Peptides against a protein of PDB entry 7AL2. Designs and how they scored, part 45

Target 1, 85 residues: chain A of PDB entry 7AL2
Amino acid sequence: YEIMLIRPKTIDDINYVVDQVLEESNPVILDLSFLEKESPANFKLAGEKIKQMRSNYGAEALLLSRCNDKNLIIIAPKGVSLVRK

## One batch from the design tools (peptide; made by RFdiffusion4, then SolubleMPNN)

Design b2_p18_1_s2 (from b2_p18_1, 7 letters changed)
Fold by OpenDDE base, seed 3:
Structure b2_p18_1_s2 (fold): chain B 85 residues (1-85), chain A 18 residues (1-18)
Amino acid sequence: as target 1 above (85 residues)
Amino acid sequence: SEIDESFEEILNMAENVK
């Protein structure tokens, strides 16, 4: 698999993330800071889609970093284990 | 789990934005 890195700015970007996790089985490192600042509606949409991937498809999500200029999470598809040491 | 709790932080933020 590949690890995708993206700072989504549009709905197309959000759907790209969903496709990468569910169809391509690729982990995605997401920076949600742009959506949080520029489009609260799309930020909420992104969160809902992440929740759905977790609840319905066995995806796992971990907050990596949150500060003034970034909001980083990793989403892993079912079968890719996220482990904190 | 720690991972679930970290994820919930993001979800809580998303749920409070319109």
Scores: peptide ipSAE 0.064, ipTM 0.667, DockQ to the pose 0.820
Fold by OpenDDE base, seed 4:
Structure b2_p18_1_s2 (fold): chain B 85 residues (1-85), chain A 18 residues (1-18)
Amino acid sequence: as target 1 above (85 residues)
Amino acid sequence: SEIDESFEEILNMAENVK
């Protein structure tokens, strides 16, 4: 698999993340800082889709970093385990 | 705020990863 990196800015970007996780079985490292600052509605939508991927498809999610101008989360598809050291 | 609420849900789910 490949690990995708993206800072979503649009609904198309959010749907791209979903496609990568569910259809391509690729982990995705997201920076949600743009949506958090610029679009409360799309930030909420992104959160809902992450929840759906976890609940319905066995995806996992882990917060990597939250600081000024960064909100990094990794989402892994079922079959790729996220492990904390 | 709604943003804080949405992020807290993501945080809570992420805390279960080990």
Scores: peptide ipSAE 0.111, ipTM 0.718, DockQ to the pose 0.078
Fold by OpenDDE base, seed 2:
Structure b2_p18_1_s2 (fold): chain B 85 residues (1-85), chain A 18 residues (1-18)
Amino acid sequence: as target 1 above (85 residues)
Amino acid sequence: SEIDESFEEILNMAENVK
């Protein structure tokens, strides 16, 4: 699999994340800082999509960092385990 | 806010990942 990195800015970007996780089974490292600042509605939408992937498809999410204009989260598909050492 | 609540759901799960 590939690990995708994206700082989504649009709904198209959000849907790209969903496709990567669910269709391609690729983990995605997200920077949500743009949406958080510039689009409250799309920030909420991104959160709902992540919740849906977790609840319905067994995806996992892990916060990596939230500071200095970054809001980093990794989302992994069911077949890829996130392990904290 | 609804935004804060949505993000909090992500954070709560993330903190429980082993």
Scores: peptide ipSAE 0.059, ipTM 0.676, DockQ to the pose 0.079
Fold by OpenDDE base, seed 5:
Structure b2_p18_1_s2 (fold): chain B 85 residues (1-85), chain A 18 residues (1-18)
Amino acid sequence: as target 1 above (85 residues)
Amino acid sequence: SEIDESFEEILNMAENVK
């Protein structure tokens, strides 16, 4: 598999994340900082999509970093284990 | 876990945005 890196700015970017996790079975490292600052509606949408992937498809999500200029979350499909040591 | 709680905090922030 591939690990995708994206800082989404548009709805198309959000849908790209969903496709990567659910269709391609690729983990995605997602920086939500742009949406959080610039588009409250799309930030909410992204969060809803992540919740749906977790609840309905067995995806895992792990917060990597939260600071002033980044909001990093890794989303992994069901077959990829996220481990913190 | 702390990881799960931190993530939920982000999601809660999203839901609280109007």
Scores: peptide ipSAE 0.040, ipTM 0.619, DockQ to the pose 0.586

Design b2_p18_1_s3 (from b2_p18_1, 8 letters changed)
Fold by OpenDDE base, seed 5:
Structure b2_p18_1_s3 (fold): chain B 85 residues (1-85), chain A 18 residues (1-18)
Amino acid sequence: as target 1 above (85 residues)
Amino acid sequence: SEIDKSFEEILERAENVK
């Protein structure tokens, strides 16, 4: 698999993340800081999509970093294990 | 788990956005 990196800015970017995780089975490292600041509605949508991927498809999510300028999370498809040591 | 706690934090912020 490939690991995709993206800082989503639009709904199309959010759907790209979903497609990468569910259709391509690629983990995605995403920075949600743009959406959180510039589009609260789409930030909420992104969270809902992540929740749906976890609930319906067995995806996992892990917060990597939360600071003033970044909100980094990794989303992994079913079969790719995320481990915090 | 710590992973679950991290995700819960993300969801809380997303769900509280107005």
Scores: peptide ipSAE 0.036, ipTM 0.601, DockQ to the pose 0.773
Fold by OpenDDE base, seed 1:
Structure b2_p18_1_s3 (fold): chain B 85 residues (1-85), chain A 18 residues (1-18)
Amino acid sequence: as target 1 above (85 residues)
Amino acid sequence: SEIDKSFEEILERAENVK
């Protein structure tokens, strides 16, 4: 698999994340800081999609870092284990 | 905001790494 890195700015980017996780089975490292600041509606949408992937498709999501200018999350598809040592 | 609270709730359910 590939690990995708993206700071989504549009709905198309959000859908790209969903496609990568569910269709391509690729983990995605995601910075939600743009959406959080610039589009509250799309920020909510992104969160809903993450929740849905976790609840319905066995994806895992780990919060990597949350600070003033970053909101970093990794989303892993089912079958890719996220482990903290 | 309501949107912020909803997303924070989602994030709270995710594992925290840092």
Scores: peptide ipSAE 0.036, ipTM 0.603, DockQ to the pose 0.082
Fold by OpenDDE base, seed 4:
Order: structure tokens, then C-alpha cells, then sequence
Structure b2_p18_1_s3 (fold): chain B 85 residues (1-85), chain A 18 residues (1-18)
């Protein structure tokens, strides 16, 4: 698999993340800082999609960094284990 | 806000690497 990196700005970008995780089985490192600042509606949508992938498809998520200008989360598809040491 | 609540709920259940 590949690890994808994206800072989503549009709904198309959000759907790209979903496609990468669920269809391509690729982990995604996701920076939600743009949506959080510029589109509250799409920020909420992205959050709901992440929750859906975790709850319904066995995806895992780790918070990598949260500060004023970054909101980094890695989402891994089922079958790719995320381990914190 | 409702947006904050939704995201905080996700973050609360996610592992924090830091």
C-alpha cells in the first residue's frame, strides 16, 4: 500500500480520502486545518466521514499533531495496524 | 458548537501520538 498525504480543501478532497481508505486500502495522513478555518460545514463532514470509517469499516485513527495551524490525523484502513509505542 | 462537539468526539476516541 501507499501512504497518502493531503490537506483537504473541498468536498472532492474529502471523498478522495474516503476512496483511498476504503477502496484503495491506503493509509492517509490528513491535515484538517484548512477546513477547520475556512469551511465549518466541510470540517464537520470530514469528521463524520472519519467516524463512519472507524465505526462501520474498522478503520483506525491517530492524532499526530494539533496546534493553531495544523490538525494532523492518520487514518488507516482495516488490516493496517497503527501502533503507538 | 456542534462542529466542535463532533470533532472532539472523534479525537477523544483516537489515539494521540503526542
Amino acid sequence: as target 1 above (85 residues)
Amino acid sequence: SEIDKSFEEILERAENVK
Scores: peptide ipSAE 0.039, ipTM 0.625, DockQ to the pose 0.084
Fold by OpenDDE base, seed 3:
Structure b2_p18_1_s3 (fold): chain B 85 residues (1-85), chain A 18 residues (1-18)
Amino acid sequence: as target 1 above (85 residues)
Amino acid sequence: SEIDKSFEEILERAENVK
């Protein structure tokens, strides 16, 4: 698999993340800082889709970093384990 | 976990946006 990195800015970007996790089985490291600041509606949408992937498809999600200009989350598809050592 | 709680806070904030 590949690990995708993206800072989503549009709905198309959000759907890209979903496709990568659910269809391509690729982990995604995403920075939600742009959406959180510039598009509250799309920030909500992104959060809902992450929750759905966790609840319905066995994806795992983990906060990597939260600061003034970053909101980094990794989403792993079922079968890719996120392990903190 | 601590990380899990922080993540849920982010999602909760998103869910309350109109």
Scores: peptide ipSAE 0.037, ipTM 0.609, DockQ to the pose 0.526

Design b2_p18_1_s4 (from b2_p18_1, 8 letters changed)
Fold by OpenDDE base, seed 5:
Formats: C-alpha cells, structure tokens, sequence
Structure b2_p18_1_s4 (fold): chain B 85 residues (1-85), chain A 18 residues (1-18)
C-alpha cells in the first residue's frame, strides 16, 4: 500500500480521499485546515465521508495534530492498523 | 472557532495522538 498525503481544497479532493481509502486500500493523512477555514460546506462533507468510512467500512481515524495551521487526521482502511508507541 | 458537528464526532470517537 501507499500512504497518501493531502490537504483537500475541493470536492474532487474529498472524493480522492474516499477512493484512496475504500478502493485502493491506502491510508490517507489529511489536513482539514483549509476546508475548516475556507469552506464550511465542504468541511462538513469531508467529516460526513470520514464518518461513513468508519461506520460502514471499518476504517480507523486517528487525530494526529490540531493547531492554528493544521488539522491532521490519518484515515486507515480496514486491514491497516494504526498503532501508538 | 466553530467546528462542524460531523468533525466533532470524529474527534470525539477517534484516538488522539496530539
């Protein structure tokens, strides 16, 4: 698998995240800071998509960092475990 | 700043590193 990194800005970017997790089985580290600041609607959409992936497809989500300039979450597909040491 | 409800749910349920 590959680990994808993205700071989504558009709906296309959000759909890219979904495709990577569900279709490609790749973990995604996403920075939601742009959407949070610039597009409440797409921020909500991103959250809904992540919730769906967790609830319906067994994805895991782990908050990595939240501060003024980043809002980092890693989403892992089922089969890729997230482990803290 | 206001946070979307869907995102807040994710934060609440997700494991936190930082």
Amino acid sequence: as target 1 above (85 residues)
Amino acid sequence: SPIDESFEEIIKMASTVK
Scores: peptide ipSAE 0.067, ipTM 0.640, DockQ to the pose 0.086
Fold by OpenDDE base, seed 2:
Structure b2_p18_1_s4 (fold): chain B 85 residues (1-85), chain A 18 residues (1-18)
Amino acid sequence: as target 1 above (85 residues)
Amino acid sequence: SPIDESFEEIIKMASTVK
């Protein structure tokens, strides 16, 4: 698998994340800082889709960092383990 | 600004790196 990195700005970007996790089985490191600042509606949509991937498809999520200029989460598809050492 | 409810749930349920 590949690890994708993206800072989504549009709904198309959000759907890209979903496709990477569910269709390509790729982990995604996601920076939500743009959506959080610029589009509360799309920020909510992104959150809903991440929740759906966790609930319905067994994806895992790990919060990497959150501050004023970044909001980093890694989303891993089922079968890819996120391990902290 | 506060994060929305759906994202708050993700933060609560997600593992964190500290």
Scores: peptide ipSAE 0.060, ipTM 0.638, DockQ to the pose 0.083
Fold by OpenDDE base, seed 3:
Structure b2_p18_1_s4 (fold): chain B 85 residues (1-85), chain A 18 residues (1-18)
Amino acid sequence: as target 1 above (85 residues)
Amino acid sequence: SPIDESFEEIIKMASTVK
């Protein structure tokens, strides 16, 4: 598999993340800082999509970093485990 | 602004890797 890195800015970007996780089985490292600052509606949408992937498809989510200008989350599809040592 | 309910769940359940 591939690990995708994206800072989504549009709904198309959000749907791209969903496709990568569910259809391509690729982990995605997301920076949600743009949506959080510029589009509360699309930020909420992104969060709902992540929640749905976790609850319905066995995806896992892990917070990598959060500060004033970064909000980094990795989303892993079912079959790719996130392990913290 | 504060994070919404959907993202709050992620923050609560996920650990931070630094």
Scores: peptide ipSAE 0.071, ipTM 0.646, DockQ to the pose 0.083
Fold by OpenDDE base, seed 4:
Structure b2_p18_1_s4 (fold): chain B 85 residues (1-85), chain A 18 residues (1-18)
Amino acid sequence: as target 1 above (85 residues)
Amino acid sequence: SPIDESFEEIIKMASTVK
């Protein structure tokens, strides 16, 4: 698999993340800071999509880093485990 | 800004790497 990195800015970008996780089985590291600052509606949408992937498809999500200018989350498909050492 | 409720589980239960 590939690991995708994206800072989504549009609904198309959010759907791209969903496609990568569910269709391509690729983990995605995404920075939600743009949506958080520029579009509360699309930020909420992104969160709902992440919840759906977790609840319905066995995806796992982990917060990597949060500060003023970044909100990094990794979304892994069911077959890829995220483990803290 | 406040954390959206859609992310509350991720924030509460996920370990940060950094």
Scores: peptide ipSAE 0.063, ipTM 0.641, DockQ to the pose 0.085

Design b2_p18_2_s1 (from b2_p18_2, 5 letters changed)
Fold by OpenDDE base, seed 2:
Structure b2_p18_2_s1 (fold): chain B 85 residues (1-85), chain A 18 residues (1-18)
Amino acid sequence: as target 1 above (85 residues)
Amino acid sequence: MLLEDAVEYLEEKIEELE
């Protein structure tokens, strides 16, 4: 599999993340800082979709970093384990 | 302090936006 890196800016980007996790079975490292700042509605939508992927499809979602200019989350599809050493 | 679970974090952030 591949690990995708993306800073979503549009609904299309959010849907791209969903496709990568659910259809391609690729983990995604997201930076949500753009949506948080520029579009509260799309930030909410992204959060809802991440929750849905966890609840309905067995994805894992972990917070990596949160600061002024970064909001990093990793989403792993079912079957890809996130292991903390 | 950062929450490890991203969903819990996002729910808190969404609540702040509402």
Scores: peptide ipSAE 0.541, ipTM 0.848, DockQ to the pose 0.687
Fold by OpenDDE base, seed 5:
Structure b2_p18_2_s1 (fold): chain B 85 residues (1-85), chain A 18 residues (1-18)
Amino acid sequence: as target 1 above (85 residues)
Amino acid sequence: MLLEDAVEYLEEKIEELE
């Protein structure tokens, strides 16, 4: 698999994240800071999609960094384990 | 680096935006 890195700006980008996790089985490290600042509606949508991937498809979603300029989350598809050591 | 539940975090942030 590949690890995808993206700072989504549009609904298309959000759907790209979903496709990478669910269709390609690729982990995604995403920065939600743009959406949080520029589009609260799309930020909410992204959050809903992440929740759905966890609840319905067995994805894992962890917060990597939370600060004013970065909002980094990793989403791993079912079968790719996120392990804390 | 913090490893914590992203969904709970996002739910809280979404509430703040409403």
Scores: peptide ipSAE 0.557, ipTM 0.858, DockQ to the pose 0.929
Fold by OpenDDE base, seed 4:
Structure b2_p18_2_s1 (fold): chain B 85 residues (1-85), chain A 18 residues (1-18)
Amino acid sequence: as target 1 above (85 residues)
Amino acid sequence: MLLEDAVEYLEEKIEELE
Protein backbone atom coordinates (compact mmCIF):
# COMPACT_ATOMS: atom_id res chain seq x y z
CA TYR B 1 0.00 0.00 0.00
CA GLU B 2 0.88 3.67 -0.24
CA ILE B 3 0.55 6.35 2.41
CA MET B 4 -1.31 9.36 1.08
CA LEU B 5 -0.74 12.85 2.43
CA ILE B 6 -3.34 15.56 1.90
CA ARG B 7 -4.56 18.84 3.30
CA PRO B 8 -8.17 18.85 2.10
CA LYS B 9 -9.67 22.10 0.91
CA THR B 10 -12.79 20.95 -0.94
CA ILE B 11 -15.48 18.31 -0.82
CA ASP B 12 -13.70 16.59 -3.69
CA ASP B 13 -10.62 16.30 -1.49
CA ILE B 14 -12.70 14.79 1.30
CA ASN B 15 -14.14 12.23 -1.07
CA TYR B 16 -10.64 11.50 -2.32
CA VAL B 17 -9.65 10.58 1.23
CA VAL B 18 -12.62 8.24 1.50
CA ASP B 19 -11.74 6.59 -1.79
CA GLN B 20 -8.13 6.10 -0.77
CA VAL B 21 -9.06 4.43 2.50
CA LEU B 22 -12.00 2.33 1.39
CA GLU B 23 -11.28 1.51 -2.24
CA GLU B 24 -7.50 1.64 -2.44
CA SER B 25 -6.82 0.45 1.12
CA ASN B 26 -4.23 3.19 1.56
CA PRO B 27 -3.60 4.93 4.87
CA VAL B 28 -4.04 8.68 4.73
CA ILE B 29 -2.27 11.34 6.75
CA LEU B 30 -4.74 14.18 6.77
CA ASP B 31 -4.31 17.83 7.75
CA LEU B 32 -7.72 19.27 8.59
CA SER B 33 -6.47 22.73 9.52
CA PHE B 34 -7.65 24.37 6.32
CA LEU B 35 -11.19 23.09 6.63
CA GLU B 36 -11.41 23.92 10.32
CA LYS B 37 -10.46 27.52 9.63
CA GLU B 38 -12.01 28.16 6.24
CA SER B 39 -15.05 25.90 6.05
CA PRO B 40 -16.64 24.68 9.27
CA ALA B 41 -19.30 22.94 7.20
CA ASN B 42 -16.72 20.90 5.30
CA PHE B 43 -14.79 20.26 8.49
CA LYS B 44 -17.94 18.75 9.94
CA LEU B 45 -18.42 16.71 6.78
CA ALA B 46 -14.86 15.40 6.96
CA GLY B 47 -15.37 14.46 10.59
CA GLU B 48 -18.55 12.61 9.76
CA LYS B 49 -16.83 10.69 6.97
CA ILE B 50 -13.99 9.68 9.28
CA LYS B 51 -16.48 8.55 11.90
CA GLN B 52 -18.33 6.52 9.29
CA MET B 53 -15.16 4.85 8.07
CA ARG B 54 -14.38 3.79 11.63
CA SER B 55 -17.87 2.65 12.49
CA ASN B 56 -18.84 0.94 9.27
CA TYR B 57 -15.59 -0.23 7.71
CA GLY B 58 -13.26 -0.89 10.62
CA ALA B 59 -10.85 1.92 9.86
CA GLU B 60 -8.70 3.37 12.62
CA ALA B 61 -8.26 7.09 13.04
CA LEU B 62 -5.72 8.64 15.38
CA LEU B 63 -4.77 12.20 16.15
CA LEU B 64 -1.11 12.88 15.43
CA SER B 65 -0.81 16.58 16.11
CA ARG B 66 -2.98 19.57 16.85
CA CYS B 67 -1.50 23.04 16.54
CA ASN B 68 -2.66 26.43 15.39
CA ASP B 69 -1.60 25.75 11.82
CA LYS B 70 -2.09 22.01 11.51
CA ASN B 71 -4.50 19.32 12.57
CA LEU B 72 -2.98 15.99 11.64
CA ILE B 73 -4.91 12.74 11.66
CA ILE B 74 -3.95 9.34 10.33
CA ILE B 75 -6.68 7.12 8.95
CA ALA B 76 -5.78 3.49 8.38
CA PRO B 77 -7.97 1.03 6.52
CA LYS B 78 -8.94 -2.24 8.10
CA GLY B 79 -5.97 -4.55 7.84
CA VAL B 80 -3.37 -1.86 8.42
CA SER B 81 -2.71 -1.60 12.12
CA LEU B 82 -1.68 1.58 13.85
CA VAL B 83 0.66 0.39 16.58
CA ARG B 84 1.98 2.42 19.46
CA LYS B 85 5.41 1.13 20.45
CA MET A 1 1.96 14.13 22.30
CA LEU A 2 0.02 11.02 23.20
CA LEU A 3 -1.98 9.32 20.50
CA GLU A 4 -5.71 9.70 20.93
CA ASP A 5 -8.78 8.67 19.01
CA ALA A 6 -9.40 11.13 16.23
CA VAL A 7 -13.15 10.55 16.19
CA GLU A 8 -13.55 11.64 19.79
CA TYR A 9 -11.42 14.69 19.10
CA LEU A 10 -13.36 15.59 15.97
CA GLU A 11 -16.70 15.23 17.70
CA GLU A 12 -15.58 17.68 20.34
CA LYS A 13 -14.38 20.14 17.72
CA ILE A 14 -17.59 19.88 15.74
CA GLU A 15 -19.62 20.62 18.86
CA GLU A 16 -17.52 23.72 19.42
CA LEU A 17 -18.25 24.91 15.90
CA GLU A 18 -22.02 24.53 16.30
Scores: peptide ipSAE 0.549, ipTM 0.854, DockQ to the pose 0.860
Fold by OpenDDE base, seed 1:
Structure b2_p18_2_s1 (fold): chain B 85 residues (1-85), chain A 18 residues (1-18)
Amino acid sequence: as target 1 above (85 residues)
Amino acid sequence: MLLEDAVEYLEEKIEELE
């Protein structure tokens, strides 16, 4: 698999993340800082999609960092385990 | 650094934005 990196800015980007996780089975590291600042509505949508992927498809979603200018989250599809050592 | 559940974090943030 590949690990995708993205800072989503549009609904298309959000859907891209969903496609990568569910269709391509690729983990995604995304920065939600743009959406949080520029589009609260799309930030909410992104959150809903992430929640759905976890709840319905067994994806894992962990917060990597939350700072003033970045909200980094990793979403891994079922089968790819996120492990902390 | 502890890895936190992203969904819990996002739900809190969404609530703050509303």
Scores: peptide ipSAE 0.552, ipTM 0.855, DockQ to the pose 0.867

Design b2_p18_2_s2 (from b2_p18_2, 7 letters changed)
Fold by OpenDDE base, seed 1:
Structure b2_p18_2_s2 (fold): chain B 85 residues (1-85), chain A 18 residues (1-18)
Amino acid sequence: as target 1 above (85 residues)
Amino acid sequence: MLLEDAVKYLEEKIKEIE
């Protein structure tokens, strides 16, 4: 698999993340800081999509970092385990 | 849902590594 890195700016970018996790089985590292600052509606949508991937498809999601300019989340598909040591 | 509520929701539902 590949690890995708993206800072979503549009709904198309959010859907791209969903496709990478569910269709391609690739982990994705997201920076949600653009949506958080520029589009509360799309930020909420991104959160709903993450919840759906976790609840319905067995994806895992972890918050990596939240600071003034970054909101980093990793999402792993069902076949990839996220392990904290 | 306000932005702050959405952020809080994500933080509550997603495991934090930090």
Scores: peptide ipSAE 0.032, ipTM 0.571, DockQ to the pose 0.081
Fold by OpenDDE base, seed 4:
Structure b2_p18_2_s2 (fold): chain B 85 residues (1-85), chain A 18 residues (1-18)
Amino acid sequence: as target 1 above (85 residues)
Amino acid sequence: MLLEDAVKYLEEKIKEIE
């Protein structure tokens, strides 16, 4: 698999993340800082999509870092374990 | 739902790695 990195800005970008996790089985590192600052509605939508992937498809999601300029989350498809050492 | 509530929801539901 590949690890995708993206800072979503649009609904199309959010759907791209979903496709990468569910269709391509690729982990995605997300920076949600743009949506958080520029579109509360799309930020909420991104959160709902993450919840759906976890609940319905066995994806895992971990918050990596949150500060003023970054909101980093990794989402892994089922079969890729996220392990803290 | 306010943005602050959405952020809080995500932080509570997603495991944090520090």
Scores: peptide ipSAE 0.031, ipTM 0.554, DockQ to the pose 0.079
Fold by OpenDDE base, seed 3:
Structure b2_p18_2_s2 (fold): chain B 85 residues (1-85), chain A 18 residues (1-18)
Amino acid sequence: as target 1 above (85 residues)
Amino acid sequence: MLLEDAVKYLEEKIKEIE
C-alpha cells in the first residue's frame, strides 16, 4: 500500500481521502487546518466522513498533532494497524 | 455548525496520540 499525504481544500479533496481509505486501502495523513480555518461546513463534512469510515468500515483514526497551523490526523483502513509503542 | 462545534466534534471522536 501507499501512505497518502494531503491538506484538503475542497469537497473533491475530502472525497479523494475517502476513496483512498475505502477503495485503495491506503492510509492517509491529512492536515485539516485549511478547512478548519476557511470552511466550517467542509470541516464538519470531513469529520462526518471520518466517523462513517470508523463506524461502518472498521477504519482507525488518530489525532497526531493540533496547533495553530496544523490539524494532523491519520486514517488507516481496516487491515492496517496503528500501534503506539 | 459553528467552527468551535466542528473542532469539538472532531476532538471528541478521534483519539489523540502524543
Scores: peptide ipSAE 0.034, ipTM 0.556, DockQ to the pose 0.078; fails the geometry check
Fold by OpenDDE base, seed 5:
Structure b2_p18_2_s2 (fold): chain B 85 residues (1-85), chain A 18 residues (1-18)
Amino acid sequence: as target 1 above (85 residues)
Amino acid sequence: MLLEDAVKYLEEKIKEIE
């Protein structure tokens, strides 16, 4: 698999993340900081999509860092384990 | 839902790496 990196800005970017996780079985490292600041509606949508992937498809998500500039999350498809040591 | 509430919700539902 590949690890995708994206800072989503649009609904198309959010759907790209969903496609990568569910269709391609690729982990995605995403920065939600743009949506958080510029589009409350799309930030909420992104959160709902992450919840759906976790609840319905066995995806896993970890918050990597949150600061003034970044909101970094990794989403892994079912079968790719995220291990915290 | 306010933006602040959405952020809080995500942080509570997503595991954090310390």
Scores: peptide ipSAE 0.029, ipTM 0.556, DockQ to the pose 0.078

Design b2_p18_2_s3 (from b2_p18_2, 6 letters changed)
Fold by OpenDDE base, seed 5:
Structure b2_p18_2_s3 (fold): chain B 85 residues (1-85), chain A 18 residues (1-18)
Amino acid sequence: as target 1 above (85 residues)
Amino acid sequence: MLLEDAVEEIEKLVEELE
């Protein structure tokens, strides 16, 4: 698998994340800081998609960093285990 | 989903790290 890194800015970027996790079975490292600040509507959509992937598709998610200019989350498909040491 | 729900989803990830 590949690990994708993206700071989503558009709906297309959000859909790309969903496709990578659910269809390609690739982990994605997301920075949601752009959406959180600049697009409440798309931030809402991103949160909904993350929730759905966790609840319905067995995806895991971990917060990596939250600061002024970053909101970093890794989302992994069911086949990839996220382990915090 | 409300904006508050999206914030809450991220906050849950924060709580999981604490």
Scores: peptide ipSAE 0.114, ipTM 0.684, DockQ to the pose 0.080
Fold by OpenDDE base, seed 1:
Structure b2_p18_2_s3 (fold): chain B 85 residues (1-85), chain A 18 residues (1-18)
Amino acid sequence: as target 1 above (85 residues)
Amino acid sequence: MLLEDAVEEIEKLVEELE
């Protein structure tokens, strides 16, 4: 698999993340800080999509870092284990 | 708080912003 890195800015970027996790089975490292600041509606949509991937497809999502300029989340598809040590 | 739980709380907060 590949690990994708993206800071989504549009709905198309959100859909790209969904496609990478569900169709390509690639983990995605997200920075949601742009959406959180610039588009509350698209930030909500991103959160809903993450929840759906977790609930319905066995994806895992871990918060890596949250600060004023970053909201870093990793989303892993089913079969890729996320482990904190 | 587990990292998974922290993401869930962010999702809840976003849902409440309707």
Scores: peptide ipSAE 0.059, ipTM 0.616, DockQ to the pose 0.444
Fold by OpenDDE base, seed 2:
Structure b2_p18_2_s3 (fold): chain B 85 residues (1-85), chain A 18 residues (1-18)
Amino acid sequence: as target 1 above (85 residues)
Amino acid sequence: MLLEDAVEEIEKLVEELE
């Protein structure tokens, strides 16, 4: 698998994340800081998609950092375990 | 889902890090 890094700005970027996790089975490191500041509607949509992937598809998510205009989250597909030590 | 629910989903991840 590949690890994708993206700071989503558009709905297309959000859908790209969903495709990477669900179709390609690639982990994605997200920076949600743009959506959080600039688009409440798309930030909401991103949160909905994360919830759906966790609830319906067995994806895991972990916050990496929330500081200084960063909101970093890793999302892993069902086949990739996130381990915190 | 409301905006508050999306925030809640992210805040859950924050709480899991604490």
Scores: peptide ipSAE 0.038, ipTM 0.608, DockQ to the pose 0.081
Fold by OpenDDE base, seed 4:
Structure b2_p18_2_s3 (fold): chain B 85 residues (1-85), chain A 18 residues (1-18)
Amino acid sequence: as target 1 above (85 residues)
Amino acid sequence: MLLEDAVEEIEKLVEELE
């Protein structure tokens, strides 16, 4: 698999993340800081999609970093385990 | 789902990191 890196800005970018995780089985490192600041509605949508992937498809998610200009999350498809040491 | 619920989902990931 590939590890995708993206800072979503649009609904198309959010759908791209969903496609990468569910269809391509690629982990995604995403920065939600743009949506959090610029589009509360799309930030909500991204959170809903992450929750759905965790609840319905066995995806795992882990926060990597949160600061003023970053909200970095890794989401992994079923079969790729995220382990904190 | 409210915006607050989506924020809470991300905050849970923060708590898991701490």
Scores: peptide ipSAE 0.098, ipTM 0.669, DockQ to the pose 0.081

Design b2_p18_2_s4 (from b2_p18_2, 5 letters changed)
Fold by OpenDDE base, seed 2:
Structure b2_p18_2_s4 (fold): chain B 85 residues (1-85), chain A 18 residues (1-18)
Amino acid sequence: as target 1 above (85 residues)
Amino acid sequence: PLWEDAVEYLEKLIEELE
């Protein structure tokens, strides 16, 4: 599999994340800072999609980093485990 | 906290935005 890196800016980008996790079984590291600042509505939508992937498809989602200039999250599809060492 | 669940984290942020 591949690990996708994206800072989503549009609904199309959000749907791309969903497709990568659910259809391609690729983990995604995403920066939500653009949506959080520029589109609260799409930020909420992204949050809903991440919740749905966890609840309905067995994905894992963890916070990587939060600061003034980034909001980094990793989403792993079912079958790819995120392990804390 | 480090490696916290992102869904819980995002729900808190969304709540703060509302």
Scores: peptide ipSAE 0.671, ipTM 0.913, DockQ to the pose 0.812
Fold by OpenDDE base, seed 3:
Structure b2_p18_2_s4 (fold): chain B 85 residues (1-85), chain A 18 residues (1-18)
Amino acid sequence: as target 1 above (85 residues)
Amino acid sequence: PLWEDAVEYLEKLIEELE
């Protein structure tokens, strides 16, 4: 698999993340800072999609970093485990 | 906390935006 890196800016980008996790089974590291600042509606949509992937498809989602200019999340599809050492 | 569940984290942020 591949690990996708993206800072979503549009609804198309959000749907791309969903497609990568559910259809391609690729983990995604995404920065939600643009949506959080520029589009609260799309930030909410992104959060809803992440919740759905966890609840309905067995994805895992963890916070990686939070600061003034970053909001980094990793989403792993079912079959790719995020393991704490 | 380190490696916290992102869904719970994001839900809190979304609530603050509204």
Scores: peptide ipSAE 0.672, ipTM 0.913, DockQ to the pose 0.788
Fold by OpenDDE base, seed 1:
Structure b2_p18_2_s4 (fold): chain B 85 residues (1-85), chain A 18 residues (1-18)
Amino acid sequence: as target 1 above (85 residues)
Amino acid sequence: PLWEDAVEYLEKLIEELE
């Protein structure tokens, strides 16, 4: 598999993340800082999609970093486990 | 906290936006 890196800015980007996790089975590291600041509606949508992937498809989602200019999250499909050492 | 569940985290942020 591949690990995708993206800072989504549009609904198309959000759907791309969903496609990568569910259809391609690729983990995604994403920065939600743009949506958080520029589109609260799409930020909420992204949160909803991440919740759905966790609840309905067994994905894992963890916070990597939060600061003024970053909101980094990793989403892993069911077949890829996120493990803390 | 470090490595916290992103869904719980995002739900809190969304709540703060409301």
Scores: peptide ipSAE 0.673, ipTM 0.913, DockQ to the pose 0.781
Fold by OpenDDE base, seed 4:
Structure b2_p18_2_s4 (fold): chain B 85 residues (1-85), chain A 18 residues (1-18)
Amino acid sequence: as target 1 above (85 residues)
Amino acid sequence: PLWEDAVEYLEKLIEELE
């Protein structure tokens, strides 16, 4: 598998993340800072999609980093386990 | 907390935006 890196800016980007996780089974590291600042509606949509992937498809989603200029999250498909050492 | 659940985290942020 591949690990996708993206800073979503549009609904198409959000749907791309969903496709990568659910259809391609690729983990995605995403920065939600753009949506949070520029489109609260799409930020909420992204959050809902992530919640749905966790609840309905067994994906895992963890916060990687939060600061003034970034909001990094990793979402892994069911087949890839995130393990804390 | 380190490596906290992103869904819980995002729900808090969304609540703050409303």
Scores: peptide ipSAE 0.670, ipTM 0.912, DockQ to the pose 0.778

